# Peptides against a protein of PDB entry 3WG5, part 103

Target 1, 218 residues: chain A of PDB entry 3WG5
Amino acid sequence: LAKNIVYVAQIKGQITSYTYDQFDRYITIAEQDNAEAIIIELDTPGGRADAMMNIVQRIQQSKIPVIIYVYPPGASAASAGTYIALGSHLIAMAPGTSIGACRPILGYSQNGSIIEAPPKITNYFIAYIKSLAQESGRNATIAEEFITKDLSLTPEEALKYGVIEVVARDINELLKKSNGMKTKIPVNGRYVTLNFTNVEVRYLAPSFKDKLISYITD
Target 2, 218 residues: chain A of PDB entry 3WG5 as posed
Amino acid sequence: LAKNIVYVAQIKGQITSYTYDQFDRYITIAEQDNAEAIIIELDTPGGRADAMMNIVQRIQQSKIPVIIYVYPPGASAASAGTYIALGSHLIAMAPGTSIGACRPILGYSQNGSIIEAPPAITNYFIAYIKSLAQESGRNATIAEEFITKDLSLTPEEALKYGVIEVVARDINELLKKSNGMKTKIPVNGRYVTLNFTNVEVRYLAPSFKDKLISYITD

## One batch from the design tools (peptide; aimed at target 1 A80, target 1 (a further copy) I105 L106)

Design b2_p30_5 (made by RFdiffusion4)
Pose (drawn by RFdiffusion4):
Structure b2_p30_5 (pose): chain A 218 residues (1-218), chain B 218 residues (1-218), chain P 30 residues (1-30)
Amino acid sequence: as target 2 above (218 residues)
Amino acid sequence: as target 2 above (218 residues)
Amino acid sequence: AVTAAAVASASGLIPITLGNASAVAAATVA
């Protein structure tokens, strides 16, 4: 009861309705265990807008800070993952990862050709991504360019441009650097200072169902 | 005189990429065997827009008539399934089935809440559903109301309003009533008259991949 | 009753995805 606990979970692949269930399951575990924070190792090349918006909402309502960590090296928080990151308490990127490229699309034709969205829906997701950035005090100009210029950024660029808060190789370095940082969005109405001294790290294994479903969607 | 081959397949559940694959697989089989028609027993609550548009496109390119049959009783061709029906050569409904209810949404939220579709998406799908209805000679005024009023219809109502062509209890009654009917859209440029005199019915079983994906869904 | 049940079971049309940006991510990393 008198412990400082950080949960670490993994989320890989397309952001779908099942991805929401994962976020909710992991975050719920951390909430019920009074965790200082949960770190989500995120690697996603794309996903659905509805599941992305549900995840962002679940993060906004989280009783504990949610740290989105673009990890491992070579991972990306592209498309839907970028919004999830902008919608969270703190963003960390591992070396050699990517963030951006968030243009909304209607999807893919028989060819694999891109089916673009009507111009106005592009404006809708611009307003939504600007809102997430402003609510979290992040660079909304660059966030808009994730869509309009299909802009993608390395970790160092994302840090310089004020889109993320941490560049870290691993969980330990992430804890060291983010220790003492304020969350970019509130936890239950208050901006919180992260206390990662003397912390117990607990890893949440992805379930059989997680790995299987992810593999199939792959 | 001649022996006419009719294929029958079942397509159930949410409309997704796997559903497109089912439509493509079943239609290709019927095309290679020079079939008079393929009948699809469709039961769907909705699904993804890109896959629905890809299915409509696959049906437009079909070298043989595709008959959408809302079957069994209790089934529906709601949301995305309505567009597939309107995009097909002939529509049949079993007693106690439903068609319509197509108001687009960005998706569902955590707590029963619904994420609204921006007006541009709504107008986009109004134009698209009116177009499918106009191209097939079906009631475009009523098709719009599938969206603007979330209108849903019984089989008897759907026939009366000119959205569908046949009300049938089974495959036997469907072939009998649709024998001699012209297709509502062309097959390779010409509107084909359906010849169901002297018919061999062939049922297509769902593949291992089909069954697995649906068991996981159940 | 059937139309009411169907409306109640209508899962809606899901129009937007944000695509797969693997190539862009790979280029950025490169």

Design b2_p30_5_s1 (made by RFdiffusion4, then SolubleMPNN; from b2_p30_5, 13 letters changed)
Fold by OpenDDE base, seed 1:
Structure b2_p30_5_s1 (fold): chain B 218 residues (1-218), chain C 218 residues (1-218), chain A 30 residues (1-30)
Amino acid sequence: as target 1 above (218 residues)
Amino acid sequence: as target 1 above (218 residues)
Amino acid sequence: SVTEAARARNVGIEPIDLGDKSAIAAATIA
């Protein structure tokens, strides 16, 4: 029997291979405990495309709903974070957060200027992000504009345009608003209706390794 | 009598000589067992042109239908992967995947900029990819634009433009949708109608060598 | 890394890369 449990974990910082390991660990714990869902509180400026793509795959392979929650206020799901969100079962944002700015870059020059990705790479990620949006029934036009126009959105804008599903101030409001919502992508091949009636919230702490690497990458 | 068996195998990562060996091994196993088809779950950012051309030849020489399935969600058949797909008997894509970006490059400079291939090489691959599309009755104009415009497509776009044949979320949906379809290129000189009625699905695992090389190339 | 060595080999002579995992992967989507 599915336990009436919702896990909550935090992922903050650059998206790297280590961030993938965090996602994998958190989702695995929640899967093993047959949770109703896991909520990932996400705050990222972006990161590596390869790690991002692996994270998206890990989310999509989850045996339970993975809710990306851009939280707390002041947090962002910038660049890679937007892709991760668009690849997830439900997106929520807290007031005072942002999403978007998804244009791929090759890096930063010594003077801090962006080294642009060539059209080949940019167009690849346009197709990729549009596909994530389409798969999830989200706004693919806006998803493309996250790249082509360097668009960034507020929670209210993102909700209005159909990029995200929920605006919530905290976990309790998120659970209340998302209760009875259907996942935007399948869980084990099925669109799942979230049931957050009488749930226990369990917080996952970062591992010692998670804390150490976060310290090194900060 | 052809066994009512469909093999499924995964190929992920860069297209190299090792990737050729994987294709060869998987297809050979399925041929030996007189399978109805083999489905290759493909996720690649591209790779070596020589390896790609060899893989295309190996697919075209297959005694059974080879279905390229861009899977799971978040996967791509980028660059070399597109050529491989266009050289196959049927192309399917999962939602959240992409195809295209086929322009040849000589590599990347130390600053991450693309070193462009000379026109001679680019034109060679334009002709090559158009030929693959034409042979398979797929959209040769779009195939050319994968090179000339660095075009990348969603599954829905690729289907609409006649680049691919199926959009499917999983193997079961793929089998259901592709049942009764004709291969886009011949199998042993004949266009084969796929029969996925009452088939057994057999998954091929990577060999120990496959796992080791994947680990080294990651 | 094998990826760096593969890149280094491709810079010298004729190997045509039809996409490099390293470039798409190294594309920072930041």
Scores: peptide ipSAE 0.045, ipTM 0.289, DockQ to the pose 0.159
OpenDDE base, seeds 2, 3, 4, 5: peptide ipSAE 0.030, 0.029, 0.043, 0.018; ipTM 0.289, 0.259, 0.300, 0.279; seeds 3, 4 fail the geometry check

Design b2_p30_5_s2 (made by RFdiffusion4, then SolubleMPNN; from b2_p30_5, 16 letters changed)
Fold by OpenDDE base, seed 3:
Order: C-alpha cells, then sequence, then structure tokens
Structure b2_p30_5_s2 (fold): chain B 218 residues (1-218), chain C 218 residues (1-218), chain A 30 residues (1-30)
C-alpha cells in the first residue's frame, strides 16, 4: 500500500523575506505531493516582523498541516519564531530548546541598545499574538507574557502551560506522539486528524540559494 | 435561476493612493455587474490618512454593499485599516486577526522614532473615527480608544464590544453568518438586508499593475 | 488644517522587528 508522505525541512537563522521564500517553497512541494504533513525543524533567534507575519499567513493558507518542530536540542523559536509556531497547525519542541521572548523593537541603535517600539506597536503585537494563541486553542495569557514579560519557556513548561502540543526527542517520536492529534487550526477550513501510521519521511534539502543565503546571513 | 453574484477581492499592504485605485476598481466592477455585495479581504498595517479617507468615501459612495473582511488569519486592519473597516457596510474578521491602533502620526524620524501628530490633528481623527463608529452603529468609545490608547482588539473582543459584526473563518462562513443582516450604513440611501442564499462567489484577481506595485512596495 | 490632515499618517506596523533574542534563548537552555 502506498505510504503517505511526511516531509521534513529545516529553517534556521533570522526570520527574513528569504525565510518566507523557504517556507513557501517547502510547503508548496509538500502540497504538490499531497503530503500528510510537513514538519519544519525551526531554529531562529527572531527577525523581521513583516516576514514573520507573511510566514504565519503562508502556514495558515497551507493545503496540508504544517508542524513547527523546535529542533535540534539547543534550538529556539525565539521572538518571531514563537509567532510562527503559534500560527502553525501543531507545535513540537525537542528537549533543550526554548520558546518566547516576543517583545517588538524598532531596531538597534549604533551602540547596540534596543530602540523600543512605541506602545502602539507593542499593543498591536499583543493583540496579534493573543489572537494566534486563541485561534489555536493555546494559552493566550502566556502568549501575552511572551511580550509583556519577555517570557521564555522550556519545552516542559510550554507543554504544561498549553503553549505547545508535543515534546519529542526526534522525528520518529514526534510522529508517534502526534499521530491521531487534531491540528490546532484548520487545514482548508477543517481541523485535521493527523495520520502517521504508514508514512514515509522525506527530507527536503535546502536549495542552492538557501545554502548560499544562510551562509551570508550567519 | 440566475445566481446573485458576490465578488471577493484582496487588498493587502500599506494604504496608499494605489490602494485607493484598487478599491475603486474592485468596487466599480462589482457595481457594474449589480453584485449582491463585494467582500474585500483586507490585510494592512496602516498607511496614509489621505488615502484612507478617500477609500472610506469611495466605500460609502458604493452602489452595492462593501464588506470588509480582515483575512486571512494573521492579517490586520491596523490603523488606516480600522478606519476603512468602520466606514464599511459590514465588518468581518477571521480568527487570528486584529483591528485597532489608530493614533495618527506625522511620520518617522531618521532614528525611527515616531513624530507625533499635533493635538489638532489627533483631535480631528478622534472626531472622525467616532463619527464613523456612530454612523455605523458601532462602539464609538472603543473607536476613540483605538486612538487615545492605541488599543488593538482580537476578533472576539471586537465582536463582544460591538466594533464588528461577524467572526468568520472563511468566505463561506462569512456569507452564511451575514445572510439576512442589515448593512451598518446605507447603500444608496437605504439600509440593505444582505441576501446570500443563492450566490455565486467570483474572485477578482489583482491586475497586472496591482501585482507589480505590490511587488515594489514589499 | 486640511493640509495638515492630509500630511497625517496612520502608524503602520512596518518597519518593525521582533529582535534577535539569541542571548535570551541561550540563557533559557542553560
Amino acid sequence: as target 1 above (218 residues)
Amino acid sequence: as target 1 above (218 residues)
Amino acid sequence: SVTEEARARNVGIEPIDLGDKSEIARATQA
């Protein structure tokens, strides 16, 4: 019997317009093959809010479930990564990862100090992040605190507080634990029960362009 | 039996003179075809106040109902988008969207700080936004707070407080929920009861010009 | 007044950054 396909791709580094292109490419490939899901192994310190919002939209427009997996150990879904995760169909974290710290900024001054975002912008992102949490049935209070307190959580804390759905050490454990779970947001207007009973895992490699840009931005 | 037509068009990005042209084009097409309504899927971080006011006027001069739908999830009707929404015949929001943050500014300084609008301008827009809310039977106190407190709301909050009329996940749910509702402002001098019982949904694609400008402004 | 109003702009969320939180992320893992 033909195995259902689960794609796995890695997205690492700062969230930029290029990161959007990576998400779009990877999700599109998985959509074209009618994959059961795509797992994005995410490791990001944050980045651009505009790119982040576009990525969230792209995920939520996906024809297939998009699982954000904060991986490997030592990785983070920091700042923009938290928003992306909260906008996804399922969040998983590996042990030794982190999520949170979401306060927006205007940038860095020449001396490296943070230029604070005005209350207008901060309040916008509070509403935005709370909306992502509420829509996905995740902890909106914690989501707000990711901004107001710059809160960061361990996987165990995030699971305990209802921010994420799965703690998993690897892809196999993730597939096993998430099998039979419903997506936290709709796929094509419907909540999908994930079916990982007879799956083939396919890894999507970064394109040449992906490799080049990651090298330039590191 | 001939189906009544509902047009759907997307308007995304900063509110500019070009955004006005998009609104005008889309509404004109729908008017020419005597559509039951046009739904504008709106996603904007804000923009120019002059363009915003022109868009509001264009909506209010429409020969057919103009429904502003903050969509998709992750989208916003921020700042100028809030005014546009409040000036429309019906407001809908998808889960995971936001509305508000309406304080006017003169611009950004070289250091990225906000140049505050003088009290005269701020007071003008307070009066303006309250007028939009009052005319549409929406919460004028909240409308004022969109400026004075830079308030942003989730769809659920906005519905609860009487800022918007519908929370809907998609176009089909929007049509279903808004069927039989009266427009919040007149169409050609009359409040219209929306009839979405036997409708054909037609999507208006962006023109080549629209695609080009969106690419340049991103 | 009208000219001043015409010059007024509604605050957008762009350009906005969410910052590089690498130091915070590392501290949480330690």
Scores: peptide ipSAE 0.039, ipTM 0.287, DockQ to the pose 0.222
OpenDDE base, seeds 1, 2, 4, 5: peptide ipSAE 0.035, 0.037, 0.037, 0.023; ipTM 0.272, 0.256, 0.256, 0.255; seeds 2, 4, 5 fail the geometry check

Design b2_p30_5_s3 (made by RFdiffusion4, then SolubleMPNN; from b2_p30_5, 20 letters changed)
Fold by OpenDDE base, seed 1:
Structure b2_p30_5_s3 (fold): chain B 218 residues (1-218), chain C 218 residues (1-218), chain A 30 residues (1-30)
Amino acid sequence: as target 1 above (218 residues)
Amino acid sequence: as target 1 above (218 residues)
Amino acid sequence: SITEQARANNVGVEPIDLGDKSEISRKTIE
């Protein structure tokens, strides 16, 4: 039985194999405690497609609802972050955040030029992102345009167009607004009605590894 | 006297010292031919702040109007690209493009995390971007929000809010719509009224160096 | 100087590499 606990953790930065490890760790902790849900405060410019796909898979395999919350104001779920959000059980955005800009690239040239993805790759990700949108009952047309037009949306637009489910200023408002909503994808094969009545919020801190890496780079 | 020639060149990719060299080369060519203006088709996710500032300075020192055109659809003037645009004589955007998302970062950690800029740096760029907006008669409030809220705008929004001057589908429409407009910043100390009546459009190709780098990375 | 530090900053979004399964592993969606 859910302990009426909601976990909150932050994931910030480029989507890499390390980011996958963070998702896995945070979700695992919340699963172990039979939490009602985990909220991931996401701020990412994007990153590696392989890591992104692994993260989406990990979210979809979660034993509890995974809520992606683009937070704080100024944050973005850009590129890979959009895919991750679309693969999650619920998407929320804070005012002043953005979602979208999903055109794949092969990387950067030594001179700083973008190496464009060939059509085969672009089409693959169009199909992939549309699949994520369709499976979650979100706007697949907009999802495609996130790639084809590199479209970026405000929270209000994303809500209006059926890309996301919640606009919330903070965790408390998110819990309030999402209470009673059904997950957009199944949890263990079933759509879950979120119950945030009398929940305890528990914040997960970065691991020692996360802190160490921050220290090395700071 | 202007030869009623307009140059068009493309700059795509990350803003680096190499990008500066491209701007310098393209603008110099157009200056030498006493062109009416140069249009830079810009598609960039951002890049280095030092290179960006140098590019802005080079644009401001141009002997001819430099028009930044976010093109084609799907392109963006993101981050450093926004600064460059705001430092230019005219900004145009094609439908399906974006501008904004200007929060500075120190870089990426080895683990892929964003290294946040300290407040002193953020405040520096807030002041800088506001200065660019004010000097060009563009919306300084929105310019600040490009940083503080990492705001991204559509062409229509950017036009509406007074960030840009033109929405155009192609070069021909850009020329048509911008004809008779005054530059937003001075050219050699004077605001220039753009004259695109009976203009010849000349496209500048990438240099051999540009092609070689592309070849190495392709 | 603040200017030097500011000049060392990056103002940009890292590119997103999204590719096919074999190439996707190397693709960055930045």
Scores: peptide ipSAE 0.051, ipTM 0.243, DockQ to the pose 0.109; fails the geometry check
OpenDDE base, seeds 2, 3, 4, 5: peptide ipSAE 0.042, 0.020, 0.036, 0.017; ipTM 0.250, 0.240, 0.234, 0.229; seeds 2, 3, 4, 5 fail the geometry check

Design b2_p30_5_s4 (made by RFdiffusion4, then SolubleMPNN; from b2_p30_5, 17 letters changed)
Fold by OpenDDE base, seed 2:
Structure b2_p30_5_s4 (fold): chain B 218 residues (1-218), chain C 218 residues (1-218), chain A 30 residues (1-30)
Amino acid sequence: as target 1 above (218 residues)
Amino acid sequence: as target 1 above (218 residues)
Amino acid sequence: SVTEQARANNVGIEPITLGDKRELAEKTIA
């Protein structure tokens, strides 16, 4: 029987315009091959809000399900990463990962202190993150608290509170657990039931450009 | 004591790009004067989806609360009008009005039969209208049924089911009932508590262009 | 915006109508 393809790609590091390009490239490849889904192994401390919003948009425009997988153990979907996850079709986390801490800031002062975002900006992102949670049928109250309380959750907590859909140790367990789940947001206007019964996993490597930029930003 | 200003304007007829211009103009005037709110008396049978979506975006970008008031008695916020209402800061309806019937269509055939939208498009708008309802804390299930069941509601039903916030016979009753309510969506990133305790009502007339286009489209 | 791009991609090039005078007339007579 013709195997459905599931792509897996890694995005690690700070969220920037280049991270958007990575998402765009990976999703485009998966779309072109009519993949059943793409799994993005995400590990980020956060980054730029503008890039984050573009990434969310790109995910929401995907012709195939985009699964955010906070992986490997020790990884985080922190700040911008949480928004991206909440904007995706399904969220999974590996044990020992974290999600949350979404309070926007303007940056760091010369002395290393946080420059707080003005209340207007903070409230904008509260509304934004709540919207992402609501649209995806996830816990909007907790999404708000990711900002207002700078809350961060373990995978078990995130699952319990309805922030994420799957806790999985690896890709195989993720595929097994997510098989038959409906996407939390529509794909091309329809909620899709994932079919991972007969799939081939294809790994996408970062481009040379991706490697170079990661090297420069590290 | 300096009175806060509440603007009132009427938008009647088919939703088109010109209707967007009307919304934009009216809201801009109210924004410039730092009005407490603008009330749009809406009566529409529906119209173009693209224009509708632009109007929703314009409302969501408003610097002041935009209250959609389905008025006068006999008016409707049908189809596109329902989306617009669900995208606003507060919805009110006068007795004898209606809201709903939101199923998208491609148009009418030469024989007058409805050309149905393909399932892909219908499902897109289901997701869209549900998102509007969820983001505004309104009944997303009923919002979906506005499409899937072609449901239309009376003001009393719409209030009961949590689609709208106020039933009011006139502007004075609307101001009285909505005083102290929080906006259902944020204004500039914050949910605003309406203050109509000491307000001056200012009516905005349609521009000459508005009158001309309404005359041509009628 | 994310919403605009999603909208543009999903709605397609064909004009989508959300109610018109004829549909309202049919719905009011039914």
Scores: peptide ipSAE 0.033, ipTM 0.182, DockQ to the pose 0.172
OpenDDE base, seeds 1, 3, 4, 5: peptide ipSAE 0.026, 0.033, 0.024, 0.057; ipTM 0.240, 0.273, 0.191, 0.209; seeds 1, 3, 4, 5 fail the geometry check

Design b2_p30_6 (made by RFdiffusion4)
Pose (drawn by RFdiffusion4):
Structure b2_p30_6 (pose): chain A 218 residues (1-218), chain B 218 residues (1-218), chain P 30 residues (1-30)
Amino acid sequence: as target 2 above (218 residues)
Amino acid sequence: as target 2 above (218 residues)
Amino acid sequence: DTFYEELAEEAIEAATGKGVIIPVLGRGTD
């Protein structure tokens, strides 16, 4: 009961209804265990708008800070993952990762051709991504360009431009650098200072169902 | 005189990429065997827009008539399934089935809440559903109300209002009543008259991949 | 450093030209 606990979970692949269930399951475990924070290792090339908005909402309502960590090297928080990142308490990127490219699309034709959205819906997702950035004090100008210019950024660029808060190689370095940082959004109405000294790290294994469904969608 | 071959397939659940694959697989089989028609027993609560549009497109390119049959009793062709029906060569409904209810939403939230669709998406789908109805000679005024009023119809109401062509209890009654009917959209440029005199019915089983994905869904 | 730069470029290229899918669902009969 007198411990400082950080949960670490993994989320890989397309952001779907099932991805929401994962976020909710992991975050719920951390909440019920009074964790200082939960670190989500995120690698997503794309996903659905409805599941992305549900995840952002679940993060906003989280009783503990949610740290989105674009990891491992090579990973990307592209498309729906970018909104999830902008909608969270802190963003960390591992070296060699990517963030951005969030243009909303109606989807994919028989060819694999891109089916673009009506111009107005592009304006809707611009307003939504600007809102997430402003609510978290992040660079909304660059966030808008994730859509209008299909802009993508490396870790160092994302840090310089004020989109993320940490560049870290691993969980330990993430804890060291983010220790003492205020969350970019509140936890239950208050901005919180992260206390990662003398912390127990607990890893949450993805379930059989997680790995299988992810593999199938792949 | 001649022996006419009719294929029958079942398509159930949410409309997704796998559903497009089912439509493409079943239709390709019927085309290669020079079938008079393929009948799809459709039961769907809804699904994704891109897959629905890809299915409508696959049906437009079909070298043989595609008859959408809302079957069994209790089944519906709601939301995305309505567009598939309106985009097909002939629509049949079994007693106690439903069609319509197509108001687009961005999706569902955590607590029963619904994420509203911006007006541009709504107007986009109004134009698209009116277009499918106009191209097939079906009631465009009522088709709009599937969206603007979330209108849903019984089989008897759907026939009366000119949205569908046949009300049938089974495959036997469907072939009997639809024999001699012209298709509502062309097959390769010409409107085909359906010949169901002297008919061999062939049932297509769902593949291993089909069964697995649906068991996981159940 | 060169290795991580190459990974980042590969991830950026993989992300380019794609986007968030709007599933555009319906309310259904409920």

Design b2_p30_6_s1 (made by RFdiffusion4, then SolubleMPNN; from b2_p30_6, 15 letters changed)
Fold by OpenDDE base, seed 4:
Structure b2_p30_6_s1 (fold): chain B 218 residues (1-218), chain C 218 residues (1-218), chain A 30 residues (1-30)
Amino acid sequence: as target 1 above (218 residues)
Amino acid sequence: as target 1 above (218 residues)
Amino acid sequence: MEELKKLAEEAIERAKGRGVILEVLSVGLS
């Protein structure tokens, strides 16, 4: 029986326009090969809101399931990363990771204090993140609190509260636990049941450009 | 019977990108020699959060057990050091040492007062440190209090509360007490039982660069 | 202390060129 392919790629660092390019490239490769899914190992402190929104759209337009995996231990899907995760077909976290802290800011003052976003912007992102949660059947109340309380969660908490679908130590456990799960958002207009029986895992390496950009942004 | 090797290295001073390089170098050497473990004698007042997180990841990605040993007497695994310890395969402390005081800060004002981190950042690190504790089967409540109460503990307290695994006066006592213990986090996906029977202890000297950097940061 | 100041400064500089920021910045743990 022809092995179904699952792609795995890493996205680490700040969410920028270059991060969009990484997502687009990786998803496109997986789409071209009609993969069962792509797993994005995400480790991000956050980044730009505009880039985040574009990434969410790209994920939602994917021809294949996109799984966001907060990995490895010590990684986070912080701020923009949380939005990306909530916009994906499935969220997994490794033990020792975190998700949340989604309050928008305009920047930092000279004294290191946060320049708060005006209520207009904050309310926009509250509505946006709640919509992502609702569309995916995830906890919209917690999604709101990721902003209003700057809430951050452990994997176990996130699972317990219905923010994420899987806690897994590694790719093999992720595949095992997510096998037979339905995507939380549709793929090409349909909710897909993941089939990770007899799969080939293919790792996508970052391009030279990806490596360089990651180095510069860190 | 071929002697199992245990490496011992010292990391002292502030946690920085250079400290990451030290961890990486020392662990890599021990990995290359298929050591039973590496013991890092840690003495740090803390440092950078980003460097700390990278160090935790490097430890958790180690092919061999990494033991954090807060040593010698008078040393501390303060702030960033606590996170590093909680991310490791085993924590030991010498009598007369301390662990804790993990509250994140943005910096210091001109008058030397602490610029407090906003709730966003504090909550992020609460989730992060709790996740490290939970993953390792250590006291997550105390881990949280390391931040929320800026708690600091003696070795005896840390052992009592299930934060650490061993109190030892020296390397020999550490090896003796930790012999037969299971790692608190996996090594290559498996929990390893430490075997310190008939071991050779090898000390890794700091590089010239390590010495210079430590001198500059102190 | 100087390192923490530098981190704060770097964070500020990163923020200046951006619209809405959704980021947890590197902080000092000392």
Scores: peptide ipSAE 0.096, ipTM 0.346, DockQ to the pose 0.057
OpenDDE base, seeds 1, 2, 3, 5: peptide ipSAE 0.041, 0.031, 0.046, 0.063; ipTM 0.260, 0.217, 0.249, 0.285; seeds 1, 2, 3, 5 fail the geometry check

Design b2_p30_6_s2 (made by RFdiffusion4, then SolubleMPNN; from b2_p30_6, 13 letters changed)
Fold by OpenDDE base, seed 4:
Structure b2_p30_6_s2 (fold): chain B 218 residues (1-218), chain C 218 residues (1-218), chain A 30 residues (1-30)
Amino acid sequence: as target 1 above (218 residues)
Amino acid sequence: as target 1 above (218 residues)
Amino acid sequence: SAELKKLAEEAIERAKGKGVILPVLSVGLG
C-alpha cells in the first residue's frame, strides 16, 4: 500500500553526472518505500545538458510523483534546473526564488566569456524544452523564451504564466496547496491525484559521498 | 524567552565566502541568545554573486529578524549589498548612504573596464532581484531598475519608492522608528512585529579571524 | 524517447567537438 510518506531531499549546485546519481538514489529510496511522493528541494545555477537529460528521463520513469521545489528563498532553478522542473510531475517555488535562463552554450572561454552554441544546438534545445512544456501542460511559449530571450521569472510570474503549479513558503504549505492536484505528467502511465492528507514527512540526508563532493565542488 | 536583547554587528567590504561566514556567525550568536533581532551595519561596494545568494538564504533561514542597516553616513549597500538588503527582514539607511547599482558583470579587464555579463546572466539576476522585492513587499520595478538602469538611490528616494523601511541617523533612532513594524519577510514562517521596548543593545566584535582576513583583503 | 533525445544530444556534441552546457556563471556583482 502507498504509505502516507512524503520524502524530502535537497539537491544543490551544478547539474552533473553526480547530480544524476543523487536524483536516482533519492527517487529509488522513495520508490522502494512506496512513498506518496518525493519533493526535491532544488537550488542550481545550471550545468551539463547530458546530465540534465538523464535526470529528466529518470524523473519521468519514476514510480512515484517527483515534485521539484525551488527552495529555500534565494534558490534558483536556473538553466538546466528549468528543464528538470519542466520534466517533473509538479513544480513549486518558494518566494524569492527564480526559474529560467535556458540558452545553451558550449562553455566558457579563458576570459570567462560565453562560447555561443551554434544555431543547430540552440534549435534542438528549443524543441526539447517546448516538448517538456507541452507534455506537462505548461506554457510552451514561455519555455521557448527561456532560451530565445534568456528569460527568467519570479515565482509569481511563473505561476501566472502557467509555468509552475505552486508558490509555497515551506514544505507544509506546499503539501497543503498541492493536495488534490493532478500530476502534470503521468506516473506509471496515469495522471495521479496527489494525496497529502495525514502524511509523514521524511527528510533524506546526503550520503557521505554527496557531502564530500559538495564540499569539493563548492 | 526572547531576551530584550538586540545585537549589532558590522559587515564591511566586498561580499565573499568570508562575508557569508561573518553573517552566519553573527546570526547564530543572536539566535542562540534568543535575541529580539540582529542589526547588521552594512557597508559594501559589492562582490560575488554566489556568496550574496548564500547570505540571502542564511538571512531568510534566520530564527530571528535580521535588519540590514546601511551605516554609517558614507556607507553603501552597492550591488550585492542591495540584494542582501532586499532579502532581509527590514532595511534601514542612514543619511548620506546609498543603495543600488546591481548590474551583474563578469569582471574587470586589464584596463579596468567592465566585462559585461551576457544577457542570460543579466536576466537571471533581474528575475532574482524582482523576486526578492516581491517577496518582501518592496518595489520590484525599482529593484529591476537597479540592474537595467544601474540605478542608485539616496535613503530618502529609497524610502519614497518603497525599497526600504527606515531612515535613521543611529541605532537608537533605528530602534525607535522600527518599533512596532512588521518584518517584510517571515521569521520561522510568520511575520513578526518588532518589539524594541526596553531593549539592551549588544555589539558583536569581529573575531580574530575576521580581523585578520579583513586586514589581508583590504 | 528520452534515450533518443540523449543520443541526439550526444551526436550533436560529437559533431561540434564540444559539450553543451546550461549554466549561469559565477557572476560578479559590483
Scores: peptide ipSAE 0.048, ipTM 0.273, DockQ to the pose 0.065
OpenDDE base, seeds 1, 2, 3, 5: peptide ipSAE 0.047, 0.052, 0.048, 0.045; ipTM 0.290, 0.333, 0.230, 0.328; seeds 2, 3 fail the geometry check

